# Peptides against a protein of PDB entry 5HB3, part 9

Target 1, 150 residues: chain A of PDB entry 5HB3
Amino acid sequence: RQMQDRCMSEYNQRIRNAPEGSIDPFRMACYKIIGRCDLSNRSLDGLQTDVNDWIWLQFNLARETDRSLELAGESYGLAELQASIREIGLKHFPKTAAEDTNGSFGMFFYLQILAGMFEQAIAYLYPFSYVDAVHFAIALTYYGLLRPVD

## One batch from the design tools (peptide; aimed at target 1 F93)

Design b1_p11_8_s2 (made by RFdiffusion4, then SolubleMPNN; from b1_p11_8, 7 letters changed)
Fold by OpenDDE base, seed 2:
Structure b1_p11_8_s2 (fold): chain B 150 residues (1-150), chain A 11 residues (1-11)
Amino acid sequence: as target 1 above (150 residues)
Amino acid sequence: DFLKKLLEELK
């Protein structure tokens, strides 16, 4: 907690007081990751990142929080991440095989799987690749991760 | 191009 507090202090100080363009983005990234500073901004500014970096960051920042405690401060957990992935899916990924022009459905499936959205992921993949969807469904069922939606 | 657009949205 002491380290976290120090990170937060430094992060806030630099965000507020540092001249424009003088902030070391790597240092700020460290504060973000270690201190979980400013959870409303879950990105690494000034760094070249990809989707894997983004999702890695999301998982590192996500914590199981009691909903009752969320009122007292910033909270970010798996539910929020899942919500973000859903929103991304709605905006940027094909809904049907007919809409798929770039084969990007696999990326959305991947993100859903990583986020534990197994039922949704299988349902999504099914119209794009029946065989793959069945194989993943079998595997997920075997491990007790796939639950039929009521 | 798609990836870049996606990344911009994720920020």
Scores: peptide ipSAE 0.110, ipTM 0.819, DockQ to the pose 0.575
OpenDDE base, seeds 1, 3, 4, 5: peptide ipSAE 0.055, 0.110, 0.131, 0.104; ipTM 0.775, 0.821, 0.832, 0.816; seed 4 fails the geometry check

Design b1_p11_8_s3 (made by RFdiffusion4, then SolubleMPNN; from b1_p11_8, 8 letters changed)
Fold by OpenDDE base, seed 3:
Structure b1_p11_8_s3 (fold): chain B 150 residues (1-150), chain A 11 residues (1-11)
Amino acid sequence: as target 1 above (150 residues)
Amino acid sequence: DELKKLLEELK
């Protein structure tokens, strides 16, 4: 708690009072990751990041805690992450093989798997790659992560 | 850059 309070104080002070261009993006990233400061903004400003960096950050920020004990706007768990992945899927990834021009379906499949959205991931992959979908389905079923419909 | 657009929307 003491560490978190210090991180929040420093984070807020720098965001509000730091001269333009003087903010160290790596230090701000530390406040974000370690202190979980400003969870409404789940990005690392001033750093070159990709989708892997983004998803890594999301998992580090996500907590399985009692939501009733968290401050308003600072509740972020797996369910919220899954919702975000659904949203980006609707906006940025192909829905059918006919819409796929650059093979980006694999990235969306990957994101869904990481987030534990196994049934949705397999259903999504199936029209793009039947063989791969079946192989993943078999493996996930074997480990009890996929529940086949009887 | 499509990645940048995606990342901006993810913020």
Scores: peptide ipSAE 0.061, ipTM 0.779, DockQ to the pose 0.379
OpenDDE base, seeds 1, 2, 4, 5: peptide ipSAE 0.051, 0.055, 0.061, 0.055; ipTM 0.779, 0.781, 0.796, 0.778

Design b1_p11_8_s4 (made by RFdiffusion4, then SolubleMPNN; from b1_p11_8, 5 letters changed)
Fold by OpenDDE base, seed 1:
Structure b1_p11_8_s4 (fold): chain B 150 residues (1-150), chain A 11 residues (1-11)
Amino acid sequence: as target 1 above (150 residues)
Amino acid sequence: SFLEELLEKLR
């Protein structure tokens, strides 16, 4: 807790008081990750990041905490992450094979799998790639991660 | 979101 508080203090102080261009983005990233600072902005500013970096950060920041102890707007757990993925999916990924011009369906499937949205992931993948969907479904079922509909 | 921006850039 002390370390987290120190990270938060340093993070906030630097954001507020650091001269323009003097902020080390890597240092800020460390504070953000370790201290879970500024959960409203779940990005690493000033760094070149990709989708893998983004999703990794989301998981690192996500914690199951007692909502009663968190300040309004600071709660970020798995449910919120899953909600974000759903939202991104609705906005930016194809819903049908006919809409898939860029072959991006696989990325959305991947994000859903990482977030534990297994049933939704399989359901989504099925119309795009039947064979892959079946293979993943078998594997997920084998490991008890997929709830088969009776 | 960052991902949204990124996805736009990747298009």
Scores: peptide ipSAE 0.017, ipTM 0.487, DockQ to the pose 0.158
OpenDDE base, seeds 2, 3, 4, 5: peptide ipSAE 0.014, 0.015, 0.017, 0.013; ipTM 0.475, 0.494, 0.504, 0.472

## One batch from the design tools (peptide; aimed at target 1 V51 I88 F93 M107)

Design b1_p12_1 (made by RFdiffusion4)
Pose (drawn by RFdiffusion4):
Structure b1_p12_1 (pose): chain A 150 residues (1-150), chain P 12 residues (1-12)
Amino acid sequence: as target 1 above (150 residues)
Amino acid sequence: SKLDDWMADINS
């Protein structure tokens, strides 16, 4: 309780609202991770990072809590992470084979799998490659990670 | 944004 309060406040007063270009970029990153500061802006600004670093941060900052009481601030768990993956899908990725030329649909499928969006990931992949979709579904069904119809 | 640029690169 103490450390979360001290760390959150310290980050807001002496880092976010501090002179720009003065605070080490990695240090700000360390505070965002350790203290889960500013869950509203989950980016790694000031660092040479790629899409995999961004993805990692989304999951790294995610935490699951019993759905019974409040958290300090806004919650960020798998549910919120999935909601974010969904909007990225509509905005940046195609739904039909006609919209895809480079083979990028695979990235969105990969993102949905990471987020546990198994039903949606298989349904998304089938139009691009029914063969792979059929077999990935078999792999998931074997371990019990695919909700079937009654 | 940097994320939009990455998505553009993936789709290129």

Design b1_p12_1_s1 (made by RFdiffusion4, then SolubleMPNN; from b1_p12_1, 6 letters changed)
Fold by OpenDDE base, seed 5:
Structure b1_p12_1_s1 (fold): chain B 150 residues (1-150), chain A 12 residues (1-12)
Amino acid sequence: as target 1 above (150 residues)
Amino acid sequence: SRLDELLKEINS
């Protein structure tokens, strides 16, 4: 708690007092990740990240609901992350094979799998690649991660 | 591409 308070204080002080562009973006990232500062902003200012970096950040910023209640901060857990991925899917990824120009469907499938959205991931993959969808469905079922639709 | 737009959003 003392460390967190110190991080928040330093973060706020730097944001307010430091000249624009003078702050090390990696240091600011540390304050966000370790110090849990400014969690309302889910991006890293001053850093260019890819989808892998983004998803890593989201998981690190996410907290289990039980611990988030102890921290006076905004609750962001797996459910919120899943919701974010759904929204991203609707906005930025193809809905049908006909809309797929760059093969980006695989990335959205990947994100859904990482977030534990197994049923949705398989359902999404099916129209793009029947064979792959069936293989993943079998594997996920074997490990008890996919519930067969009745 | 839609993916490029996603990357822009992530880095925004």
Scores: peptide ipSAE 0.358, ipTM 0.888, DockQ to the pose 0.175
OpenDDE base, seeds 1, 2, 3, 4: peptide ipSAE 0.345, 0.340, 0.336, 0.338; ipTM 0.885, 0.883, 0.883, 0.883

Design b1_p12_1_s2 (made by RFdiffusion4, then SolubleMPNN; from b1_p12_1, 6 letters changed)
Fold by OpenDDE base, seed 4:
Structure b1_p12_1_s2 (fold): chain B 150 residues (1-150), chain A 12 residues (1-12)
Amino acid sequence: as target 1 above (150 residues)
Amino acid sequence: SRLDQLLQQINS
């Protein structure tokens, strides 16, 4: 708690008082990850990141905690992450094989799997790759992770 | 968002 409070304090001080472009993005990232500062902004400005970095960050920030118990006054759980993934899927990924120009469907499938959106992931993958979807469905079912609709 | 930018790059 003391560490978190310190992180929040330092984060707030820097964001308010630091000259433009003078903030160490890595330090700010540490405040965000360790101190859970400013969870409403789940991006790392000033850092060279990719989708893997983004998803890694999301999982690190995601907590299944009662909002009232969080010192930061902000909560971000798996449900919120899943909602975000749904949103980006709607915006940025192909809905059908016909829309797939660069094979990006696999990335969205991957993101959904990582986020535990197994049913949705399989449903999404199926029209793109039947065989792969079936294989994953079998595996997920075997491990009790897939809940097929009866 | 940063993610939007990244996704745009992926889909480009």
Scores: peptide ipSAE 0.031, ipTM 0.700, DockQ to the pose 0.697
OpenDDE base, seeds 1, 2, 3, 5: peptide ipSAE 0.029, 0.029, 0.030, 0.030; ipTM 0.692, 0.680, 0.689, 0.696; seed 1 fails the geometry check

Design b1_p12_1_s3 (made by RFdiffusion4, then SolubleMPNN; from b1_p12_1, 7 letters changed)
Fold by OpenDDE base, seed 1:
Structure b1_p12_1_s3 (fold): chain B 150 residues (1-150), chain A 12 residues (1-12)
Amino acid sequence: as target 1 above (150 residues)
Amino acid sequence: SRLDKLLEEIRS
């Protein structure tokens, strides 16, 4: 707790008082990841990142712990991440094969799989690539991750 | 948002 408090204090101080361009983005990233600072902003400003970096950060920030121990409004767990993935899907990814212009459906499938949204991922993939959907469904079922009846 | 930029890059 003391470490978190210090991280939060330093993070807030730097965000508010540091001259523009003087903030070390890696240091700020450390405060966010270790100190769980400013969880409402789940991005790493000043760093060149890709989708893998983004999803990695989301998982690191997500916690299945007692929310009462966190600052109000900064609770973030797997459920919230899954909700974010659903929202991203609705806004930025094709819903049907007819809407798919560049094959981006695979990325959304990937994100859903990473987030443990296996049933939704398979359901989404099927109209785009039924063969792949079937193969993934078999594999997920074999490992007990897919719940076909649920 | 940062995510929007990333998604745009992915789709490009």
Scores: peptide ipSAE 0.009, ipTM 0.409, DockQ to the pose 0.623
OpenDDE base, seeds 2, 3, 4, 5: peptide ipSAE 0.018, 0.017, 0.017, 0.019; ipTM 0.473, 0.473, 0.480, 0.481; seeds 2, 3, 4, 5 fail the geometry check

Design b1_p12_2 (made by RFdiffusion4)
Pose (drawn by RFdiffusion4):
Structure b1_p12_2 (pose): chain A 150 residues (1-150), chain P 12 residues (1-12)
Amino acid sequence: as target 1 above (150 residues)
Amino acid sequence: SAFEEELYEALT
């Protein structure tokens, strides 16, 4: 309780609202991770990072809590992470094979799998490659990670 | 890849 308060306040006063270009970029990153500061802007600004670093951060900052009482601030768990993956799908990725030329649909399928969006990931992949979708569904169903119809 | 670089820029 103490450390979360001290770390959150320290980050707001002496880092976010501090002179720009003065604070080490990695240090700000360490505070965002350790203290989960500013869950509203989950980015790694000031660092040479790629899409995998961004993806990692989304999960790294995610935490699951019992759905019984409040958290300090806004919650960020698998549910909120999935909601974020969904909007990225509509905005940046195609739904039909006609919209895809480079083979990028695989990235969104990969993102949905990471987020545990198994039903949606298989349904999304089938139009691009029914063969792979059929077999990935078999792999998931074997371990019990695919909700079938009654 | 080029696509991954464009995606990263779009996400950030």

Design b1_p12_2_s1 (made by RFdiffusion4, then SolubleMPNN; from b1_p12_2, 7 letters changed)
Fold by OpenDDE base, seed 4:
Structure b1_p12_2_s1 (fold): chain B 150 residues (1-150), chain A 12 residues (1-12)
Amino acid sequence: as target 1 above (150 residues)
Amino acid sequence: SEELKKLHEELT
């Protein structure tokens, strides 16, 4: 708790008082990840990141909200992450094979799998790659992760 | 979401 408080204090102080460009982005990232500072902003400014970095960050920032904290307006958990991925998918990823110009469907499939959205991931993949979807479905079912709809 | 879009565009 003391460490978190210190991180928050330093984070806030630096954001407010430091000249633009003088703040080490990695330090700010540490404050965000370790200190959980400014969780409303779930991005790492000033760092070159890829989708893997983004999803890694989201998982690190996501916490199981104690049901008691659900009353607190600022909860970010797996459900919120899944919602975010769904929204991203709707906005930025191809919905049909005809819309796929760069093979980006695989990335969205990957994100859904990472977020535990297995049924949705398979359903999404199926029209793009039948064979792959079936193979993943078999594997996920084998491990008890896929729940077939009756 | 916007950042991920940018990231996606950069990666794909």
Scores: peptide ipSAE 0.042, ipTM 0.729, DockQ to the pose 0.279
OpenDDE base, seeds 1, 2, 3, 5: peptide ipSAE 0.038, 0.037, 0.037, 0.036; ipTM 0.716, 0.712, 0.710, 0.708

Design b1_p12_2_s2 (made by RFdiffusion4, then SolubleMPNN; from b1_p12_2, 4 letters changed)
Fold by OpenDDE base, seed 3:
Structure b1_p12_2_s2 (fold): chain B 150 residues (1-150), chain A 12 residues (1-12)
Amino acid sequence: as target 1 above (150 residues)
Amino acid sequence: SAVLEELHKALT
């Protein structure tokens, strides 16, 4: 708790008082990841990141910490991550094969699988690639991860 | 890059 309070204090001080361009983005990233500072902003400013970096950060922040120890405004778990992925999917990824111009459906499928959204991932993949959807469905069923919809 | 920027905007 003392370490977290110190990290939060230093993080806030730097954001408010540091001259423009003097903030080390990697140090700020450490405060966010280790100190869990400013969890409402789930991005790393000043760093060149890709989708893999983004999803890695989301999973690191989405720790199942005892809800009792986290301030209500700083709670970010798997459920919140899944909700975020769903929202991103609705806004930025193709819903049908006809809308897919760049093959981006695979990325959204990947994000859903990583987040444990297996049923939704298979349902999404099916209209884009029938064969791949069936193969993943078989594999997920074999491992008991896919719940067949009754 | 555009997708990431939109992702960042959507999540903030």
Scores: peptide ipSAE 0.027, ipTM 0.629, DockQ to the pose 0.216
OpenDDE base, seeds 1, 2, 4, 5: peptide ipSAE 0.024, 0.023, 0.025, 0.025; ipTM 0.623, 0.594, 0.640, 0.644; seed 5 fails the geometry check

Design b1_p12_2_s3 (made by RFdiffusion4, then SolubleMPNN; from b1_p12_2, 7 letters changed)
Fold by OpenDDE base, seed 3:
Structure b1_p12_2_s3 (fold): chain B 150 residues (1-150), chain A 12 residues (1-12)
Amino acid sequence: as target 1 above (150 residues)
Amino acid sequence: SEELEKLHKLLT
């Protein structure tokens, strides 16, 4: 708690008061990842990042934690991440094969699988690739991750 | 949100 308070104070001070370009982006990343500072903003400014970095960051921030130990407004779990992924899917990924211009359906399938959204992932993949959807469904069922419907 | 927009840019 004390460390979090200190991190938050330093983080806010730097954002508000530091001259532009003077802040070490890696230090800011440490405040984000280790200090759990400003979890409403889950990006790393000033760093060259790609989609893999984004994925890594989201899942690291979405920790299973005791909410009582988090600062107010700084709780972020898997459920919130899943909600974000759903929103991303609705806005930025193809719904049908006809809408798929860049083959990005696989990325959204991947995101859903990582987030444990197995039923949704299979349902999404099905219209793009029947064969792949069936294979994944069989595998997930075998490992008890997918619940078959009677 | 800005995060979603940023992700969109990364994915395109």
Scores: peptide ipSAE 0.060, ipTM 0.794, DockQ to the pose 0.127
OpenDDE base, seeds 1, 2, 4, 5: peptide ipSAE 0.048, 0.059, 0.049, 0.059; ipTM 0.763, 0.790, 0.764, 0.791

Design b1_p12_2_s4 (made by RFdiffusion4, then SolubleMPNN; from b1_p12_2, 5 letters changed)
Fold by OpenDDE base, seed 2:
Structure b1_p12_2_s4 (fold): chain B 150 residues (1-150), chain A 12 residues (1-12)
Amino acid sequence: as target 1 above (150 residues)
Amino acid sequence: SSFLEELHKKLT
């Protein structure tokens, strides 16, 4: 708690008071990751990041907290992460096999699996690769992770 | 949903 408060204080101070161009993006990234600072902005500003960096950051920031205890804080849990993945999927990934130009459907499938969106992941993969979708569905069912969606 | 339901029925 004390460390988090210090990170938050330093983060906010730098954002508000640092001269333009003087902010070390790596230092800010450390504050964001360690202190969970500014959960409304879940990106690493000033750094070149890829999808793997993004998803790694999301999982590091996501916490299942008792909402009753977070009276004054920003909440970011699995539900919010899943919502973010859905949004990214809608914006950046093919919706149908006909829209797939570079085989990026696999990455979106991967993101959904990581986020525990198993039913959606299988449903998404099915039109792109029937065989793979069936194999993953079997595996997920075997582990009790796949549930019928109402 | 129908596909997933059918798949679930086949796998259970």
Scores: peptide ipSAE 0.013, ipTM 0.404, DockQ to the pose 0.020
OpenDDE base, seeds 1, 3, 4, 5: peptide ipSAE 0.008, 0.008, 0.009, 0.011; ipTM 0.396, 0.392, 0.426, 0.405

Design b1_p12_3 (made by RFdiffusion4)
Pose (drawn by RFdiffusion4):
Structure b1_p12_3 (pose): chain A 150 residues (1-150), chain P 12 residues (1-12)
Amino acid sequence: as target 1 above (150 residues)
Amino acid sequence: SVDDYFAEINSA
């Protein structure tokens, strides 16, 4: 309780609202991770990072809590992470094979799998490659990670 | 940015 309060406040006063270009980029990153500061802007600004670093941060900052009481601030768990993956799908990725030329649909399928969006990931992949979708569904069903119809 | 990452994937 103490450390979360001290770390959150310290980050707001002496880092976010501090002179720009003064604070080490990695240090700001360490505070965002350790203290989960500013869950509203889950980015790694000031660092040479790629899409995998961004993806990792989304999960790294995610935490699951019992759905019974409040958290300090806004919650960020698998549910919120999935909501974010969904909007990225509509904005940046195609739904039909006609919209895809480079083979990028695989990245969105990969994102949905990471987030545990198994039903949606298989349904998304089938139009691009029914063979792979069929077999990935078999792999998931074997371990019990695919909700079937009654 | 995040938009640039996904733009680079879709152009690769």

Design b1_p12_3_s1 (made by RFdiffusion4, then SolubleMPNN; from b1_p12_3, 8 letters changed)
Fold by OpenDDE base, seed 4:
Order: sequence, then C-alpha cells, then structure tokens
Structure b1_p12_3_s1 (fold): chain B 150 residues (1-150), chain A 12 residues (1-12)
Amino acid sequence: as target 1 above (150 residues)
Amino acid sequence: SLDDMLEQIRNS
C-alpha cells in the first residue's frame, strides 16, 4: 500500500504539474500498471498500441480483490473488464454474419474468450462459424468452462 | 485509443 500511495502521489503530481506533452508515456504506463494509478483511464496515452496491447493492459489492471482493500477509484476487476468487452462488442463488431465484411468477428470472439466470457463467445461465434463454435463448445465443456443449457 | 484500433479492425 505504501508503494501504491507513493505511485499515486507521483502520478498525480506528474499529471497536474508537467507541461503538456512532456510526460514520458512509458513512465506513466509504469505508474498505471505497477502502481495501479488512475485505473479509470485504462489507456496508455502517447504509446503506440494495438488490440493485443490493450487486452494485455486490461488483464494486468484487472484484479479479483476485495474493493474495500483498494482505493475506491482504483478498483478494476474481471467483471469490469467483461463489461468493457461487451460494450466494445456492441460498438465495433458485427452482430450478424450479414454485417461481417472483414471477418472481424474472430477478434471479438477472441477477446471474449480471453475475458472468460465463454458462453457469450460461443453464442456469438455460432452464426459466423457453426463448425468452429461447436468445436470450441466441446472443448470448453470438456474443461468445465462452458455452462451448457439443459 | 481503443475505439480507433477497433475501428481500424472494422474497416480492414
């Protein structure tokens, strides 16, 4: 906690006092990842990132911890990540095969799988690729990760 | 931003 408090202090100081554009984005990333500073902002400004970087960041920021032990503004768990994945799905990914022009459904499926949204992932994939959805469903069920509907 | 990245995916 002492480390976190120190990081938070430094992070806030840098944000408030540093001239615009002068903050080392890598340093800020370290504060975010290691210090868990400003988790309400789950992006790495000033860094060239891709979706893999984003999801990596989200997982690093996500904690299955008691929120009472964390600073109120610095709590981010798997549930919140999953909510974010749902939101981006609604905004950025095809909902039906007819809407799929670029095969981007696979990326959203991938993100859902990573986030442990197995049932939703399979349900999403099914209309795009029946065969793949079935194969994944079998595998996930085998490992006890998928809750089949009885 | 994430939105930008995802938009790129959508339009790729």
Scores: peptide ipSAE 0.201, ipTM 0.825, DockQ to the pose 0.906
OpenDDE base, seeds 1, 2, 3, 5: peptide ipSAE 0.184, 0.193, 0.187, 0.187; ipTM 0.817, 0.822, 0.819, 0.821

Design b1_p12_3_s2 (made by RFdiffusion4, then SolubleMPNN; from b1_p12_3, 7 letters changed)
Fold by OpenDDE base, seed 4:
Structure b1_p12_3_s2 (fold): chain B 150 residues (1-150), chain A 12 residues (1-12)
Amino acid sequence: as target 1 above (150 residues)
Amino acid sequence: SLDDMLQEIRNS
């Protein structure tokens, strides 16, 4: 708690007082990741990041903690991550094979799988690749991860 | 790219 408070203080101080563009983005990233500062902003400004970096960050920030122990603004769990993935899917990924020009459906499937959204992932994949969807469904079912709708 | 999409999300 003391470390977190210190990180929060330093983070806030730098955001408020540092000249624009003078903040070391890596340091700010450390405050975010280690100090869990400003979790409402789940981006790493000033850093070149890819999807892997993004998802890595999301998982690192996501905690299944008692929200009562955290500041309301600093609470981010798996549910929130899953919500974010859903939103990403709705906005940025193809909904049908006809809309898929770049084969990006696989990435969204992957993100959903990583986020534990197994049922949704399979349902999403199915119209793009029946065979793959079935194979994944079998595997997920075998491990007890897939909850088929009765 | 997906990265571009993620950037758009971050900026939204």
Scores: peptide ipSAE 0.058, ipTM 0.772, DockQ to the pose 0.118
OpenDDE base, seeds 1, 2, 3, 5: peptide ipSAE 0.041, 0.041, 0.052, 0.044; ipTM 0.729, 0.728, 0.760, 0.739; seeds 1, 2 fail the geometry check

Design b1_p12_3_s3 (made by RFdiffusion4, then SolubleMPNN; from b1_p12_3, 7 letters changed)
Fold by OpenDDE base, seed 1:
Structure b1_p12_3_s3 (fold): chain B 150 residues (1-150), chain A 12 residues (1-12)
Amino acid sequence: as target 1 above (150 residues)
Amino acid sequence: SLDDMFQQIRNS
């Protein structure tokens, strides 16, 4: 708690007082990841990132922590990440095969799988690729992540 | 932005 409070203090001080462009983006990333500072902003400004970097960050921020020890607004869990993935899907990914132009459905399937949204991921994939959906369903069932129907 | 990132994926 003391370390977190210090991180938050330093983070806020740097955001407010540092000259523009002088803040080390990696240091700011450390404050966010380790100190859980400013979790309302789930991006790393000043860094060139891709989707893999983004999802990695989201998982690091979406920790199972004791919310009673966190400040209001500084809590973020798997449920919140799953909600974010759903919103991203609605906005940026094809909803039907007819809307698919470049096979980006696979990326959204991938994000859902990473976030543990297995049933939704299979249901989403099925109209795009029947064979792949069945194969993943079998695999997920084998590992106990998907329940078979009796 | 995050929106730009995912829009780029959609258009790639």
Scores: peptide ipSAE 0.279, ipTM 0.860, DockQ to the pose 0.863
OpenDDE base, seeds 2, 3, 4, 5: peptide ipSAE 0.279, 0.276, 0.276, 0.279; ipTM 0.859, 0.858, 0.858, 0.858

Design b1_p12_3_s4 (made by RFdiffusion4, then SolubleMPNN; from b1_p12_3, 8 letters changed)
Fold by OpenDDE base, seed 3:
Parts: C-alpha cells; structure tokens; sequence
Structure b1_p12_3_s4 (fold): chain B 150 residues (1-150), chain A 12 residues (1-12)
C-alpha cells in the first residue's frame, strides 16, 4: 500500500509538472504496469508498440473481477477485455471474406483466441478458412474449451 | 495509440 501510494503520487506529480517530452516513457510504463497508476488509460504513450504489446499490456492490467469493485466502475477484467476485442473487430477487421484484402482476419482470430473467445473465434474464422476452423474446433473441443451445440 | 496500431493492421 505504501509503495502504491508513492507510485501514484510520483505519477501524478510527473504528469502535472513535468515539461512535455521530459518524462522517460519506459519509466511511465513501469508506473502503469507495476504501480497500476491511471488504469483508465491502458496505453503506453511515447513507445512504439504493436498489437502483441497492446494485448500483453491488457492482460497484465486486467484483474479478476472482485464483485465489490465492479460496482465502482474502475474494474478492468477479462470481460472488459473481451468487450474491447469485440469492438476492435467491428471497427478494424473484415467481417466477410469478400471484405478481406490483406489477410488480417487471422490477427482478429488470434486476438479472440487469446481472450478466450473460442466460440466466437471459430465462428469468425469459418467463412475465411473452413479447414482451419474445423481443425481448431476439434482441438478446442478435445480440451473442453469449445462446447459443441447439441 | 491503439487506433493507430489497428489502422496499420488494416492497411497492411
């Protein structure tokens, strides 16, 4: 608790008082990840990041929802991450094979799998690659991660 | 930003 309070104080002081561009972005990342400062902003400003970095950050910041914290609106768990992935899919990824110009469907499938959205991932993949969707479905079913519709 | 990263994916 003392460490967290100190991190929060330092983070707030730096954001408010430091000249633009003077803050080490890696140090700010440490405050975010370790100190859990300003979790409403789940991005790392000033760093070149890719989708893998983004998803890694989301999982590190996400915590298993304590029901008591859900009421406070500040909880970010797996459900919120899944909602974010869904929103990203709607905005940035092809919905049909006809819309696919660069093969980006695979990335969205990947993100859904990482987020545990197995049924949705398979359903999404199916129109793009039937064979791959079936193979993944078999594997996921075998490990009890996909529930077949009776 | 996330949007920038996602735009790169879309344009790639």
Amino acid sequence: as target 1 above (150 residues)
Amino acid sequence: SLDDMLQKIRNS
Scores: peptide ipSAE 0.147, ipTM 0.826, DockQ to the pose 0.812
OpenDDE base, seeds 1, 2, 4, 5: peptide ipSAE 0.133, 0.145, 0.144, 0.137; ipTM 0.821, 0.825, 0.826, 0.825

Design b1_p12_4 (made by RFdiffusion4)
Pose (drawn by RFdiffusion4):
Structure b1_p12_4 (pose): chain A 150 residues (1-150), chain P 12 residues (1-12)
Amino acid sequence: as target 1 above (150 residues)
Amino acid sequence: SKLDEWMAKINS
């Protein structure tokens, strides 16, 4: 309780609202991770990072809590992470084979799998490659990670 | 955004 309060406040007063270009970029990153500061802006600004670093951070900052009482601030768990993956899908990725030329649909399928969006990931992949979708569903069904119809 | 630029590169 103490450390979360001290770390959150320290980050707001002496880092976010501090002179720009003065605070080490990695240090700000360390505070965002350790203290889960500013869950509203889950980015790694000031660092040479790629899409995999961004993805990692989304999961790294995610935490699951019993759905019984409040958290300090806004919650960020698998549910909120999935909501974020869904909007990225509509905005940046195609749904039909006609919209895809480079083979990028695989990235969105990969993102949905990471987030545990198994039903949606298989349904998304089938139009691009029914063969792979059929077999990935078999792999998931074997371990019990695919909700079938009654 | 940087994420939009990455998504553009992936789709290119």

